# Peptides against a protein of PDB entry 3PBP: the designs that were tried, part 102

Target 1, 203 residues: chain A of PDB entry 3PBP
Amino acid sequence: LNEKDLNLILNKSLVMYESLDSTTDVIVKRNVIKQLQFVSKLHENWNSRFGKVDIQKEYRLAKVQGPFTINPFPGELYDYTATNIATILIDNGQNEIVCVSFDDGSLILLFKDLEMSMSWDVDNYVYNNSLVLIERVKLQREIKSLITLPEQLGKLYVISDNIIQQVNFMSWASTLSKCINESDLNPLAGLKFESKLEDIATI
Target 2, 203 residues: chain A of PDB entry 3PBP as posed
Amino acid sequence: LNEKDLNLILNKSLVMYESLDSTTDVIVKRNVIKQLQFVSKLHENWNSRFGKVDIQKEYRLAKVQGPFTINPFPGELYDYTATNIATILIDNGQNEIVCVSFDDGSLILLFKDLEMSMSWDVDNYVYNNSLVLIERVKLQREIKSLITLPEQLGKLYVISDNIIQQVNFMSWASTLSKSINESDLNPLAGLKFESKLEDIATI

## One batch from the design tools (peptide; made by RFdiffusion4, then SolubleMPNN)

Design b2_p16_6_s1 (from b2_p16_6 with D12P K14F E15L M16F)
Fold by OpenDDE base, seed 5:
Structure b2_p16_6_s1 (fold): chain B 203 residues (1-203), chain A 16 residues (1-16)
Amino acid sequence: as target 1 above (203 residues)
Amino acid sequence: SLAEALAPEPGPSFLF
């Protein structure tokens, strides 16, 4: 955790709070409020010298978010199990792609369309739990690990039994990043979501 | 939404 990340989370939490209205579910309201309280306390107690914050015990009991929905979900993947998950930054603004591997050797690249609060009170917190399928990459290998390098935007390293492969999705991720940052989805029209797969090393 | 732009047809599936 760094100050930039903390500020980002605070801003997100504020935006979520400001989006609450009379129609918002009580569970959502509670979770958003608690998140804002948590992040605000973290921000107030931030020690830049140590890059640390004291987290009160009450906030250490956060619950699992999800289940998540993926839309569309590839029909073929219903018969397979997810094996790895990673997140990859696509810009310096902390926009990220969620990558999930499956035991069929598929890698799906997902984007979280809507911001979601942490789950504080309830298990299976599902408000804004949608993930958008951007791309399915079929590696046709057993995926053992997913590695990301913070300095390498839009690149994922996939480790299998005998090879390290790079998935590079900057071809579309730069446009996606722009769309998010500018709040304009028009540039996505006609965009091809085709990542480049390259062999990096044999292991 | 991005979901509407990329996946106009709703077909939600659950990841557990």
Scores: peptide ipSAE 0.030, ipTM 0.548, DockQ to the pose 0.655
Fold by OpenDDE base, seed 2:
Structure b2_p16_6_s1 (fold): chain B 203 residues (1-203), chain A 16 residues (1-16)
Amino acid sequence: as target 1 above (203 residues)
Amino acid sequence: SLAEALAPEPGPSFLF
């Protein structure tokens, strides 16, 4: 965590707080308020010289978020098991794609459409827990691991028994990041969500 | 929403 990241989380927490209204669920209100209080205290106590913050015990007892949902979920994947998960940065603004592998050799690329708070008071905090399916990439091999490199935006490395492959989704992810950052969805019209698969090395 | 733009066709939801 750095000052930039802390400021981003603070801004997100403020936006979430400002979005609360009379129709918002009481559990959501409590979690969003507690998050804003937490992040504000972190910001006040931030030591930029040492990159240190003391976290009070009450905030270290956060609950598990989820379950999460994927929409739409590919019907074929109900018969298979998820094996790996990774997050991949698509820009320097911390927009991320979530990638999940399955034991059929499928990769699903997912986007978190909505911001969510941490769960503070309740188990199974499910508000804004939806992930959007962007693309399914089918690999005809067993996926052992997923690797990302922080310096390589929009690239995922897939390791199997005898090969390393690169999935490059910058063809669409650059447009997606622009849409998010500018709050304009018009550039998504006619966009093809097709990643490029390349063999990198034989193992 | 962004979800509607990216995945306009309704499908089953998966919980995990």
Scores: peptide ipSAE 0.036, ipTM 0.557, DockQ to the pose 0.893
Fold by OpenDDE base, seed 4:
Structure b2_p16_6_s1 (fold): chain B 203 residues (1-203), chain A 16 residues (1-16)
Amino acid sequence: as target 1 above (203 residues)
Amino acid sequence: SLAEALAPEPGPSFLF
């Protein structure tokens, strides 16, 4: 964790807090407030020299987020098992794609639609748990691992038995990033969500 | 939301 990431999490927590209103569920309110308190204390206790922060005991009781909902989920994948997960940045560190592989050789590229706080009080915290299916890439190979390089936006490296392949989705991810950052979804109309697959190396 | 734009119907839930 670096100061930039900490500031980003703080800003996200502030935005979540500011989105609360009288109609917001009490569990959501409590979780968002506790999230902001946690991140604020984390920021206050940040030691830039050591990249260290003290986490108070009261915040060590955080629970698992989710389950997450994938929308739409490809019907064919009900019979298959997820094997790997990775996150890929599509811009200067705020927006990312979640990639999940399956044992049928499919990759699904997902977008986290909304920010979610940690679960502090309840199990199965499901508020803002939506993942949007953007693309399904069929490799028709056993996917052993997913690798991302922080300096390479919108690129995923897929390792199979005898090959490393690059999935490049910047053709649409640049537009998606712009839409998110500008709060304008109009450029997504008619956009083709088709990633480029390239062989990088034979192993 | 992007979910409403791209996927108006809810799908199944998963644990990661």
Scores: peptide ipSAE 0.034, ipTM 0.578, DockQ to the pose 0.497
Fold by OpenDDE base, seed 1:
Structure b2_p16_6_s1 (fold): chain B 203 residues (1-203), chain A 16 residues (1-16)
Amino acid sequence: as target 1 above (203 residues)
Amino acid sequence: SLAEALAPEPGPSFLF
């Protein structure tokens, strides 16, 4: 956690709070309010000298987020199990791709298009829990781990038994980032969601 | 939303 991240989470929590109305579900209202209270207290207690924040006990009992949905879900993957998850930055504005590997050697690249709160007091908190499928990359290898480097935008390193491969999705992720930042989806029309796969090293 | 633009059927749910 750094000051930039804390400010970003605070701003997101404020926007979520401001989106609440009389029609919003009571559970959603409660979770969004609790999140804003939590992040506000974190911000107030931020010690920039030490990069530390004290978290009060009442906020340490957050529930697991989800379940999440993947839309569309590839029909072939119903017979397989997810093995690894990673997040990759696509810009300096904190837009991220969620990557999930499967035991068939598939890698799915997902985008979280809606902001969600933490779950505080309920199980199965499902508000804004959708992930958008952007691309399925078929590596045809057993994926042991997913590695990301913070300084390398739109790059994922996939480690298998005998090889390290780089998945580079900046061909489309730069356009996606622009669309998000400019609130204009027109550049996505006709965009090819095809990542570049390269062998980096044999191991 | 991007989800609406891609308009898919809901898939399985994941907890993490």
Scores: peptide ipSAE 0.032, ipTM 0.580, DockQ to the pose 0.417

Design b2_p16_6_s2 (from b2_p16_6, 6 letters changed)
Fold by OpenDDE base, seed 3:
Structure b2_p16_6_s2 (fold): chain B 203 residues (1-203), chain A 16 residues (1-16)
Amino acid sequence: as target 1 above (203 residues)
Amino acid sequence: SLASALAPTPGPSALF
């Protein structure tokens, strides 16, 4: 954690809290309130000199989030198994794409369009658990691993048996990042979600 | 919503 990231998480937690209304489920309200309390206490206890925060014991007992949903899910992938997962930053504001590989050699690029609190006291917390399908990339290879490099925004490295390939999605991810940061979806109209695949090295 | 802009066509949903 750094101070910038902590402030961003605090702002996200505030936005989640401000989204609560009289119709919001009580479990959701409790989790969002606990999230804001947790992040506020982290912010209060932030020591910039050491880059450290003290976490109270009561907040160390977080539970598992999910399951998540993928929407729309590619019908062809119902017969296949997910093999790897990675998150890829698309900007310096912590906007990220989730990538999942399948044993057919497919990659799906996913976006979480809704913020989600941690699960504090309930198992299977599923509020705002949807991921949006952006793109499916078919590699027609067995995918052994997914690698990301922090200095390379919008790039995923795919390792198979004898090759390293780069998936570069900055053609659309730069526009998506702008839309998120400016709260304007108009630039997405007519945008093609087509990533560039390139061979990097043989192994 | 961003979801409707990115995925305008209805499709099947699956758990992850």
Scores: peptide ipSAE 0.017, ipTM 0.515, DockQ to the pose 0.887
Fold by OpenDDE base, seed 1:
Structure b2_p16_6_s2 (fold): chain B 203 residues (1-203), chain A 16 residues (1-16)
Amino acid sequence: as target 1 above (203 residues)
Amino acid sequence: SLASALAPTPGPSALF
């Protein structure tokens, strides 16, 4: 935890709280309120010298978020099993792509369009649990692992039995990052979501 | 929304 991340989570929690209305589900209201209370307490107790905050036991008992959904889900993948997951930074801010591999050799690239609170009161907290499908990359190989390097934005390394391949999605991720940061989606119109695949090494 | 821009065609949704 750093000061930048704490301020970001506080701002997100405030925006979520301000979005609550009379029609909002009671479970959502409770979770968003508890989120704001938690982050506010963290911010009040923030020690910049040590980069540490004491977290009360009640907040350590948070539930798992999810299940998540993929939208649209590729119909061909209903018969296959997800094998690996990774997150990849696309800028020096906070924007990330979620990558999921399947046992057919498919790799899907996903974006979390909506903010959600932590789950505090209930199991299976599903409000704003949707991930947007950006791209499906078909690797005609069994995917053993996914590796990311923090210094390499928009790059994913896929390890198979005999090869390491790089998936580079900066061709579209730079535009996506700009659209998010500037709150302008117009540059996404006509953008091709086609990643570059390159063989890096034989293993 | 970003979702409509990235995935304009409705498709099936799956849990994971």
Scores: peptide ipSAE 0.016, ipTM 0.514, DockQ to the pose 0.903
Fold by OpenDDE base, seed 5:
Structure b2_p16_6_s2 (fold): chain B 203 residues (1-203), chain A 16 residues (1-16)
Amino acid sequence: as target 1 above (203 residues)
Amino acid sequence: SLASALAPTPGPSALF
């Protein structure tokens, strides 16, 4: 954790708090408020000299988020099981794509279009738990692992039995990043969500 | 919404 990351989480927590209204579910309100309180306390206790923050015991017992939904879910994948998950940065603002592999050799690229707080009070916190399907890449091979390199934005390395392949989604992810950062969806109009697949090495 | 822009066609949703 660094000061930049802490400030980002604080800003996200503030935006979530500001999005609360009279119609918002009480559980959501509690979680968002608890999130903001947590991050605010972290910020107050931040020691830049040592890169340390004091996390009070009450915040150490956060619960698991989810389950999540994928929308739309590819009908062909209902009979298959997810095998690997990875998160890939698409910019220096920490916008991320979630990648999930399936045992049919499919890779789905997902975006979390809605911010979600940590779960503080309840198990199975499901507010804003939807992931948007951006692309399905059919590799048609057993995916053993997913590797990301933080210095390589919008690139995923897929390891199979005999090959390492690169999935490069910067063709669309750069535009998506811009849309997120500028809060303008217009550049998505007519955008093709087609990643480039390249063989990198034989294993 | 971003979801509507990325996934304009309604489709089945699944839990993950």
Scores: peptide ipSAE 0.017, ipTM 0.514, DockQ to the pose 0.876
Fold by OpenDDE base, seed 4:
Structure b2_p16_6_s2 (fold): chain B 203 residues (1-203), chain A 16 residues (1-16)
Amino acid sequence: as target 1 above (203 residues)
Amino acid sequence: SLASALAPTPGPSALF
């Protein structure tokens, strides 16, 4: 955590708070308010010299977020098990793609289109818990691990038994990033969500 | 929504 990241999560927490209305569920209201209180206290107590914050005991009792959903879920993957998960930055604004591998050798690329708070008061906090399916990449091999490099936007390294492959999704992720940052989804019309797969090394 | 723009077809959601 750095000051930039702290400011970003504060701004996100403020936007979530400002989106609350009279129709919003009480559990959601409590979680969003507690999120904002937590992040605000983090910001107030931020020691820039050490990148350090003291977290009060009451905020260390956060619960697990989720379960999550994937929409649409690929029908073929109901018979298979998820094996790895990674997040990949697509821009310098902290927009991320979530990548999940399956034991059939599939890789799904997902986007969290809605922000959610931490779970504070309730178990199984499921508000805004959907992930949007962008692309399914079929590698047709056992995926051992997923690796990302912070300096390499929109790139995922897939490690198998004998090969390292790069999945490069910047062909569409640059447009997606622009759409998010500009709040304009029109450039997504007719965009092909096709990632480039390249062999990097044999191992 | 972004979900509507990215989802090629209406399909079932699954827990993950």
Scores: peptide ipSAE 0.016, ipTM 0.513, DockQ to the pose 0.875

Design b2_p16_6_s3 (from b2_p16_6, 6 letters changed)
Fold by OpenDDE base, seed 2:
Structure b2_p16_6_s3 (fold): chain B 203 residues (1-203), chain A 16 residues (1-16)
Amino acid sequence: as target 1 above (203 residues)
Amino acid sequence: SLASALAPVPGPSLKF
């Protein structure tokens, strides 16, 4: 954790707090308030010289978030099992895509549409737990592993038994990054969400 | 929403 990341989490926590109203679920209110309190205490106790913060015991008992949902979920994938998961950065602002492989050789590319708090009090915290389906890539092979390189934005490496393939989604991810950072979705209109697949090496 | 822009075809959701 660095000061930039801490400030980002603080800003996100403030925005979530400001979005609370009389109709918001009590569990959501408690989690968002507790997150803001936690991040505020972290910020107060931040030692920039050592990159250290003291975390009080009460905040170390966070619960599991989720389960998460995929929307829409491809109907044919109900008969298959997910095998690998990875996250990949699309910009230097910490925007990321979630990648999930299936045993049919499919790769789905997902985006978290909404911000969510940590779960502090309850198990199965499911508020804003949706992942948006952006693209399905059919590789027609058994996917053994997913590899990302931090210096290579929008490039996923897929390892199978005898081949390494690159999935490059910067054709659309650069536009998506811009839309998120500028809070303007208009550039997504008519955008083709089609990644480039390339063979990198035979093993 | 971003969801409506990225996923124009409605479909079922799955929890995971």
Scores: peptide ipSAE 0.020, ipTM 0.549, DockQ to the pose 0.901
Fold by OpenDDE base, seed 4:
Structure b2_p16_6_s3 (fold): chain B 203 residues (1-203), chain A 16 residues (1-16)
Amino acid sequence: as target 1 above (203 residues)
Amino acid sequence: SLASALAPVPGPSLKF
């Protein structure tokens, strides 16, 4: 955590708070308010010299977020098990793609279109728990691990038994990043979500 | 289950 990241989380928490209205569920209101209070206190107690934040005891017992949904979920994957998960940065603004592998050798690339607070009061906080399916890449290999490099935007390394492959999705992720940052989805119209697969090394 | 695989993933990272 750095000051920039803390400011980003604060801004996200403020936007979430500002989105609350009289019709918003009480559990959502409580979680978003507690999120903003938490992040605000973190920001107030931030020591930039040491990169330290004091977290009060009342915020240390956060609950697990989820369950999450994937929309649309590929029907073929109902018979298979998810094996690995990774997050990949697509820009310097902390926009990320979530990648999930399956035991059929599929890789799905997911986007979180809605911001979600931490869960504080409930064990199953499901508000804004949807992930959008962007792309399914069929590797037809046993995926052992997913590796990301922070300095390499929009790239995922897939490790199988005999090969390291790179999945490069910058062809569409640069446009997606722009759309998010500018709050304009028009550039996504007609965009092809086709990642480039390349062999990097034989193991 | 997918839910179990996603369970330890904090929602898209509030990277603390």
Scores: peptide ipSAE 0.008, ipTM 0.402, DockQ to the pose 0.042
Fold by OpenDDE base, seed 5:
Structure b2_p16_6_s3 (fold): chain B 203 residues (1-203), chain A 16 residues (1-16)
Amino acid sequence: as target 1 above (203 residues)
Amino acid sequence: SLASALAPVPGPSLKF
């Protein structure tokens, strides 16, 4: 965690707080308020010299978010099990794609289109828990692991028993990043969400 | 939303 990341989380937490109204569920209100309080305290206690923040015990006991939903979910994957998960940066603004592999050798690329607070008070915090399916990549291999390199935006390395493959989704992720940053989804119209798969090494 | 842009037709959703 760095100061930039902390500021980003603070801004996200503020936006979530500002979105609260009289119709918002009380559990959501509590979690959003608790998150804003947490991030504000983190910001106040930020020591940039040491890259350290003292986190009070009450915030260290955050609960699990989710379960998540994928929408739309590929019908063919209902009978399969997720095996790996990774997050991949698509820009220096910390927009991310969530990648999930399945035991059929599929990789799904997902976007979190809604901001979600941490779960502070309740288990199974599910407000804004939907992930958008962007792409399904069929690798037709048993996926052993997913690797990302922080310096390589929009790239995922997939390790199978005998091969390392790169999934490069910058063909569309650059446009997606732009759309997010500019708050304009129009450039996504007619965009082909097709990643490039390349063999990197035999192992 | 991004969901409406990427998936204009409602489809099945799965929890995970």
Scores: peptide ipSAE 0.020, ipTM 0.549, DockQ to the pose 0.779
Fold by OpenDDE base, seed 1:
Structure b2_p16_6_s3 (fold): chain B 203 residues (1-203), chain A 16 residues (1-16)
Amino acid sequence: as target 1 above (203 residues)
Amino acid sequence: SLASALAPVPGPSLKF
Protein backbone atom coordinates (compact mmCIF):
# COMPACT_ATOMS: atom_id res chain seq x y z
CA LEU B 1 0.00 0.00 0.00
CA ASN B 2 1.26 3.45 -0.96
CA GLU B 3 -0.09 6.93 -0.32
CA LYS B 4 -1.58 7.22 -3.82
CA ASP B 5 -3.52 3.97 -3.41
CA LEU B 6 -4.70 4.98 0.07
CA ASN B 7 -5.96 8.34 -1.21
CA LEU B 8 -7.74 6.61 -4.09
CA ILE B 9 -9.47 4.16 -1.73
CA LEU B 10 -10.44 7.04 0.57
CA ASN B 11 -11.92 9.04 -2.32
CA LYS B 12 -13.83 5.99 -3.57
CA SER B 13 -15.15 5.33 -0.05
CA LEU B 14 -16.29 8.96 0.27
CA VAL B 15 -18.09 8.86 -3.08
CA MET B 16 -19.81 5.64 -2.03
CA TYR B 17 -20.87 7.22 1.27
CA GLU B 18 -22.20 10.33 -0.50
CA SER B 19 -24.28 8.10 -2.80
CA LEU B 20 -26.26 6.71 0.16
CA ASP B 21 -29.86 7.86 0.52
CA SER B 22 -33.05 7.04 2.41
CA THR B 23 -33.89 4.27 -0.08
CA THR B 24 -30.51 2.50 0.18
CA ASP B 25 -30.63 -0.95 1.78
CA VAL B 26 -29.60 -1.07 5.45
CA ILE B 27 -26.94 -3.72 4.78
CA VAL B 28 -25.40 -1.51 2.08
CA LYS B 29 -25.44 1.51 4.39
CA ARG B 30 -23.71 -0.45 7.15
CA ASN B 31 -21.02 -1.81 4.83
CA VAL B 32 -20.31 1.57 3.17
CA ILE B 33 -20.15 3.36 6.53
CA LYS B 34 -17.81 0.72 7.96
CA GLN B 35 -15.69 0.96 4.79
CA LEU B 36 -15.34 4.72 5.20
CA GLN B 37 -14.54 4.35 8.91
CA PHE B 38 -11.86 1.78 8.14
CA VAL B 39 -10.21 3.79 5.36
CA SER B 40 -10.40 7.02 7.38
CA LYS B 41 -8.67 5.37 10.35
CA LEU B 42 -6.12 3.89 7.97
CA HIS B 43 -5.43 7.34 6.50
CA GLU B 44 -5.14 8.96 9.94
CA ASN B 45 -2.60 6.35 11.02
CA TRP B 46 -0.65 6.45 7.74
CA ASN B 47 3.07 6.90 8.17
CA SER B 48 4.77 7.52 4.82
CA ARG B 49 8.21 6.94 6.33
CA PHE B 50 7.46 3.37 7.36
CA GLY B 51 4.68 2.42 4.93
CA LYS B 52 3.03 0.67 7.89
CA VAL B 53 -0.42 1.01 9.36
CA ASP B 54 -1.91 -0.77 12.33
CA ILE B 55 -5.18 -2.49 11.42
CA GLN B 56 -7.51 -3.16 14.33
CA LYS B 57 -8.84 -6.72 14.74
CA GLU B 58 -12.44 -5.72 13.96
CA TYR B 59 -11.42 -4.79 10.40
CA ARG B 60 -9.43 -8.02 9.92
CA LEU B 61 -12.69 -9.98 10.14
CA ALA B 62 -13.86 -8.74 6.73
CA LYS B 63 -15.58 -11.35 4.57
CA VAL B 64 -14.79 -12.37 1.01
CA GLN B 65 -16.36 -10.02 -1.52
CA GLY B 66 -19.04 -11.38 -3.84
CA PRO B 67 -20.41 -13.50 -5.24
CA PHE B 68 -19.89 -11.54 -8.45
CA THR B 69 -22.06 -11.78 -11.54
CA ILE B 70 -20.85 -11.58 -15.13
CA ASN B 71 -23.06 -9.70 -17.59
CA PRO B 72 -23.71 -10.88 -20.21
CA PHE B 73 -22.58 -14.40 -19.30
CA PRO B 74 -21.77 -16.55 -22.36
CA GLY B 75 -24.35 -19.36 -22.46
CA GLU B 76 -21.76 -21.88 -23.67
CA LEU B 77 -19.76 -21.45 -20.44
CA TYR B 78 -22.55 -22.85 -18.22
CA ASP B 79 -21.14 -26.31 -18.95
CA TYR B 80 -17.60 -25.33 -17.93
CA THR B 81 -15.68 -24.40 -14.77
CA ALA B 82 -13.60 -21.31 -14.06
CA THR B 83 -9.94 -22.27 -13.46
CA ASN B 84 -7.82 -19.10 -13.07
CA ILE B 85 -8.24 -15.41 -12.32
CA ALA B 86 -5.92 -12.44 -12.88
CA THR B 87 -6.14 -8.65 -12.74
CA ILE B 88 -4.31 -6.48 -15.30
CA LEU B 89 -3.78 -2.73 -15.22
CA ILE B 90 -4.63 -0.87 -18.43
CA ASP B 91 -3.21 2.50 -17.34
CA ASN B 92 -1.37 4.32 -14.55
CA GLY B 93 -4.71 5.53 -13.15
CA GLN B 94 -5.67 2.23 -11.47
CA ASN B 95 -8.05 1.10 -14.22
CA GLU B 96 -7.96 -2.68 -14.46
CA ILE B 97 -9.38 -5.65 -16.34
CA VAL B 98 -10.33 -8.89 -14.57
CA CYS B 99 -9.46 -12.00 -16.55
CA VAL B 100 -11.04 -15.40 -15.87
CA SER B 101 -10.13 -18.64 -17.62
CA PHE B 102 -12.35 -21.69 -18.09
CA ASP B 103 -11.59 -25.38 -18.60
CA ASP B 104 -12.84 -25.20 -22.21
CA GLY B 105 -9.84 -22.96 -23.00
CA SER B 106 -11.89 -19.75 -22.93
CA LEU B 107 -10.61 -16.53 -21.44
CA ILE B 108 -13.11 -13.82 -20.52
CA LEU B 109 -12.08 -10.21 -20.07
CA LEU B 110 -14.20 -8.34 -17.54
CA PHE B 111 -14.55 -4.77 -16.35
CA LYS B 112 -15.66 -3.67 -12.89
CA ASP B 113 -17.94 -0.80 -13.87
CA LEU B 114 -19.21 -0.14 -10.33
CA GLU B 115 -17.41 0.33 -7.02
CA MET B 116 -18.26 -1.87 -4.06
CA SER B 117 -17.33 -1.87 -0.40
CA MET B 118 -15.68 -4.70 1.43
CA SER B 119 -18.05 -7.14 3.08
CA TRP B 120 -17.90 -6.38 6.81
CA ASP B 121 -21.10 -7.64 8.41
CA VAL B 122 -22.62 -10.21 6.04
CA ASP B 123 -21.63 -13.17 3.95
CA ASN B 124 -22.51 -12.96 0.26
CA TYR B 125 -22.55 -9.16 0.07
CA VAL B 126 -24.23 -8.56 -3.31
CA TYR B 127 -24.21 -4.83 -4.03
CA ASN B 128 -22.48 -3.44 -7.14
CA ASN B 129 -21.16 -6.98 -7.69
CA SER B 130 -21.66 -7.08 -11.47
CA LEU B 131 -18.73 -7.43 -13.86
CA VAL B 132 -19.15 -6.40 -17.48
CA LEU B 133 -18.13 -8.92 -20.13
CA ILE B 134 -15.94 -7.14 -22.69
CA GLU B 135 -14.49 -10.04 -24.65
CA ARG B 136 -14.33 -13.83 -24.80
CA VAL B 137 -11.08 -15.19 -26.24
CA LYS B 138 -11.13 -18.87 -27.25
CA LEU B 139 -7.61 -20.25 -26.87
CA GLN B 140 -8.62 -23.89 -27.55
CA ARG B 141 -6.06 -25.07 -24.98
CA GLU B 142 -6.05 -26.15 -21.37
CA ILE B 143 -5.07 -23.03 -19.43
CA LYS B 144 -2.71 -23.89 -16.56
CA SER B 145 -1.93 -20.37 -15.37
CA LEU B 146 -2.39 -16.68 -16.04
CA ILE B 147 0.62 -14.40 -15.59
CA THR B 148 0.87 -10.62 -15.59
CA LEU B 149 4.14 -8.71 -15.69
CA PRO B 150 4.77 -5.41 -13.91
CA GLU B 151 4.85 -2.40 -16.26
CA GLN B 152 3.27 -4.38 -19.13
CA LEU B 153 -0.09 -2.67 -19.42
CA GLY B 154 -2.91 -4.55 -21.12
CA LYS B 155 -0.93 -7.79 -21.56
CA LEU B 156 -1.70 -11.23 -20.19
CA TYR B 157 0.46 -14.32 -20.53
CA VAL B 158 -1.37 -17.61 -20.77
CA ILE B 159 0.50 -20.80 -19.98
CA SER B 160 -0.71 -24.12 -21.35
CA ASP B 161 1.02 -27.53 -21.56
CA ASN B 162 3.04 -26.78 -24.66
CA ILE B 163 2.99 -23.00 -25.20
CA ILE B 164 3.10 -19.55 -23.67
CA GLN B 165 0.76 -17.12 -25.43
CA GLN B 166 0.37 -13.37 -25.02
CA VAL B 167 -3.07 -11.81 -25.04
CA ASN B 168 -2.75 -8.11 -25.85
CA PHE B 169 -5.93 -6.08 -25.40
CA MET B 170 -4.44 -2.56 -25.68
CA SER B 171 -6.22 -2.12 -29.04
CA TRP B 172 -9.43 -1.46 -27.11
CA ALA B 173 -8.16 -0.97 -23.54
CA SER B 174 -6.44 2.33 -24.42
CA THR B 175 -9.78 3.68 -25.63
CA LEU B 176 -11.57 2.29 -22.56
CA SER B 177 -8.99 3.93 -20.28
CA LYS B 178 -9.49 7.25 -22.07
CA CYS B 179 -13.28 6.98 -21.77
CA ILE B 180 -13.07 6.32 -18.02
CA ASN B 181 -10.52 9.06 -17.35
CA GLU B 182 -12.36 11.67 -19.44
CA SER B 183 -15.85 10.53 -18.32
CA ASP B 184 -16.87 10.26 -21.99
CA LEU B 185 -18.21 6.93 -23.28
CA ASN B 186 -18.75 8.11 -26.89
CA PRO B 187 -15.44 6.61 -28.16
CA LEU B 188 -16.72 3.15 -27.13
CA ALA B 189 -19.37 3.36 -29.84
CA GLY B 190 -18.22 1.12 -32.67
CA LEU B 191 -15.08 0.02 -30.80
CA LYS B 192 -14.09 -3.53 -31.70
CA PHE B 193 -13.23 -5.56 -28.61
CA GLU B 194 -10.78 -7.97 -30.23
CA SER B 195 -7.53 -8.82 -28.47
CA LYS B 196 -4.36 -9.87 -30.28
CA LEU B 197 -3.17 -13.40 -29.54
CA GLU B 198 0.52 -14.15 -30.11
CA ASP B 199 2.63 -17.24 -29.50
CA ILE B 200 5.63 -16.28 -27.34
CA ALA B 201 7.39 -19.55 -26.60
CA THR B 202 7.01 -23.31 -26.94
CA ILE B 203 7.33 -25.24 -23.71
CA SER A 1 -22.42 2.96 -17.48
CA LEU A 2 -20.73 0.35 -19.68
CA ALA A 3 -22.88 -2.24 -17.91
CA SER A 4 -26.07 -0.49 -19.03
CA ALA A 5 -24.93 -0.61 -22.66
CA LEU A 6 -24.58 -4.38 -22.50
CA ALA A 7 -27.72 -6.45 -21.95
CA PRO A 8 -27.31 -8.32 -18.67
CA VAL A 9 -27.73 -12.08 -18.95
CA PRO A 10 -27.84 -14.04 -15.68
CA GLY A 11 -24.95 -16.45 -15.26
CA PRO A 12 -23.10 -18.39 -12.59
CA SER A 13 -21.67 -16.34 -9.75
CA LEU A 14 -17.98 -16.22 -8.88
CA LYS A 15 -16.74 -15.53 -5.37
CA PHE A 16 -13.61 -13.46 -5.09
Scores: peptide ipSAE 0.021, ipTM 0.560, DockQ to the pose 0.389

Design b2_p16_6_s4 (from b2_p16_6, 5 letters changed)
Fold by OpenDDE base, seed 2:
Structure b2_p16_6_s4 (fold): chain B 203 residues (1-203), chain A 16 residues (1-16)
Amino acid sequence: as target 1 above (203 residues)
Amino acid sequence: SLASALAPTPGPSKLF
């Protein structure tokens, strides 16, 4: 954690707090308020020289987030099991894609549409827990692992038994990043969400 | 929403 990341989390927590209204669920209100209190205390106690913060015991008892939803979920994948998960940056502004592999050799590329708080006091906190399906890539092989390189935006490496393949989604991810950062979704109209698959090495 | 732009055809959801 650095000062830039802390400021980003603080700003996100403030925006979430400002979005609360009379219709917002009480559990959501409690979680968002507790997050803002936590991040504010972190910011107050931040030691920039050492990159350290003291975290009070009450905030170390965070709960598991989720379950999450994938929308739409491919019907054929209901009969298959997810095997690997990875996150990959699409820009220097911390926008990321979630990648999930399945035992049919499919890779799904997902985006988190909405910001969510940590779960602080309840199990099964499910507010803003939706992932949007962007693309399904069919590799037709057993996926052993997913690798990302932080210096390589929008490039996922898929390792199978005898091959390393690169999935490159910068053809659409650069436009998506721009849309998010500028709060303008118009450039997504007519955008083709097709990644490039390339064989990198045989093992 | 971004969800409606990325997935204009709503389908079934799965919980994970």
Scores: peptide ipSAE 0.063, ipTM 0.725, DockQ to the pose 0.899
Fold by OpenDDE base, seed 1:
Structure b2_p16_6_s4 (fold): chain B 203 residues (1-203), chain A 16 residues (1-16)
Amino acid sequence: as target 1 above (203 residues)
Amino acid sequence: SLASALAPTPGPSKLF
């Protein structure tokens, strides 16, 4: 964790708090408030010299986030199991793609449109947990691992038994990043979500 | 919304 990341999480937590109204579910209110309290305390106790923060025990009892929803979900993948997950930055900001592999050799590329809090008080906290399906890439191989390189935006390395392949989605991810950053969705009209697959090395 | 632009066709959802 660095100061930039901490400030980002704080700003996100503030925006979430400001979005609360009289109609917001009580469980959501509690989780968002506790999120803001946690991040605020974290920020107050931040020491740039040590990069260490003491986290009180009450905040260590956070629950696993999820369940999540993929929408739309490819009907063909109902019979298959997810095997790996990775997150890939598409710009130098905060925009990221979630990648999930399946045992059929499919890779799905997902976007998190909405911010979510940690689950603090309840199991199965379901709020802003929807992921948007962007693309399904069929690799037709058993996917052993997903690797990302921090300096390589919009690139995913897929390791199978006999090959390392690169999935490059910058063809559409650069446009997506621009649309998000400029708050203009018009460039998404007619955009093809087709990633480039390239063989990198034989294993 | 961004979601509607990325996935304009409604489809089935899966919880996971």
Scores: peptide ipSAE 0.061, ipTM 0.724, DockQ to the pose 0.926
Fold by OpenDDE base, seed 3:
Structure b2_p16_6_s4 (fold): chain B 203 residues (1-203), chain A 16 residues (1-16)
Amino acid sequence: as target 1 above (203 residues)
Amino acid sequence: SLASALAPTPGPSKLF
């Protein structure tokens, strides 16, 4: 963790807290408040000289997040099993695409529409757990692994039996990143969500 | 919402 990342997480936690109102569920309020308290304490305990933060024991008992929902889910994938998951950065502001592979050789590219707090006190905390389907890429191959390179935004490497393929989605992800960062959705109108598939190496 | 812009057509949902 670095100071930039810590400040980003703090800002996200503040925005989540500021979104709370009188109508917000008590469990949601509790989790968002605890999230902000946790990140604030991390910021207070930040040592820039050592690149370290101290995490108090009370925050180490976080629960598993989920279940998640994919919307819309491709009907053809109901009979198939998910095999791999990866997260791919689309900008330097930590906007991310979630990629899931299936045993039919499909990849789905997903976006998390809303920021989500950690689950702290309650089991099965389900709030803002929706993932939006952006694109389905059909490789028609067994997908063994998904690899991302931190220096390569909007690129996913897919390893199959004899080949490494690159999925490049920067054609639309750059526009999506801009829309998120500027809070303007107009550039999404008429945007094609079509990734480029390229063979990189035979193995 | 961003969700409505990215997925304007309603479809089935799956939990995971």
Scores: peptide ipSAE 0.059, ipTM 0.719, DockQ to the pose 0.904
Fold by OpenDDE base, seed 4:
Structure b2_p16_6_s4 (fold): chain B 203 residues (1-203), chain A 16 residues (1-16)
Amino acid sequence: as target 1 above (203 residues)
Amino acid sequence: SLASALAPTPGPSKLF
């Protein structure tokens, strides 16, 4: 965590707070308010020299987030088990793709459409818990690990028994990043969500 | 919504 990341989390928490209205569920209101209070206190107590923050005891007992939904979920994967998860940056603004592998050798690329607060009061906080399916990549291999490199935007390394493969989704992720940052969805019209798979090394 | 633009096809959801 650095000052830039903390400022980003603060800004996200403020936007979430500003989205609250009279019709918003009380549990959501409470969680978003608690989130903003938490991040604000973290920001106030940030020591840039040491990269340290003091977290008050009242915020140390956060609950587990979820369950999450994947929409649409591929029907073929209903009988398979998720094996690995990774997040990949698509820009310097901290937009991310969530990647999940399955034991059939599938990789799904997911986007978090809505920002979610931490859960504070309830064990099953499900507000804004939806992940959007962007692409399914069928590797037809046992996926042992998913690796990301922070300096490599829109790239995922998939480790199998005998091979390291790169999944490169910058063909569409650059457009997606632009759409998010500019709040304009028009460039997504007719965009193909097809990642490039390349063999990197035999192991 | 962004979700509607990104979803390649309508389909059922699954919880995780």
Scores: peptide ipSAE 0.056, ipTM 0.718, DockQ to the pose 0.865

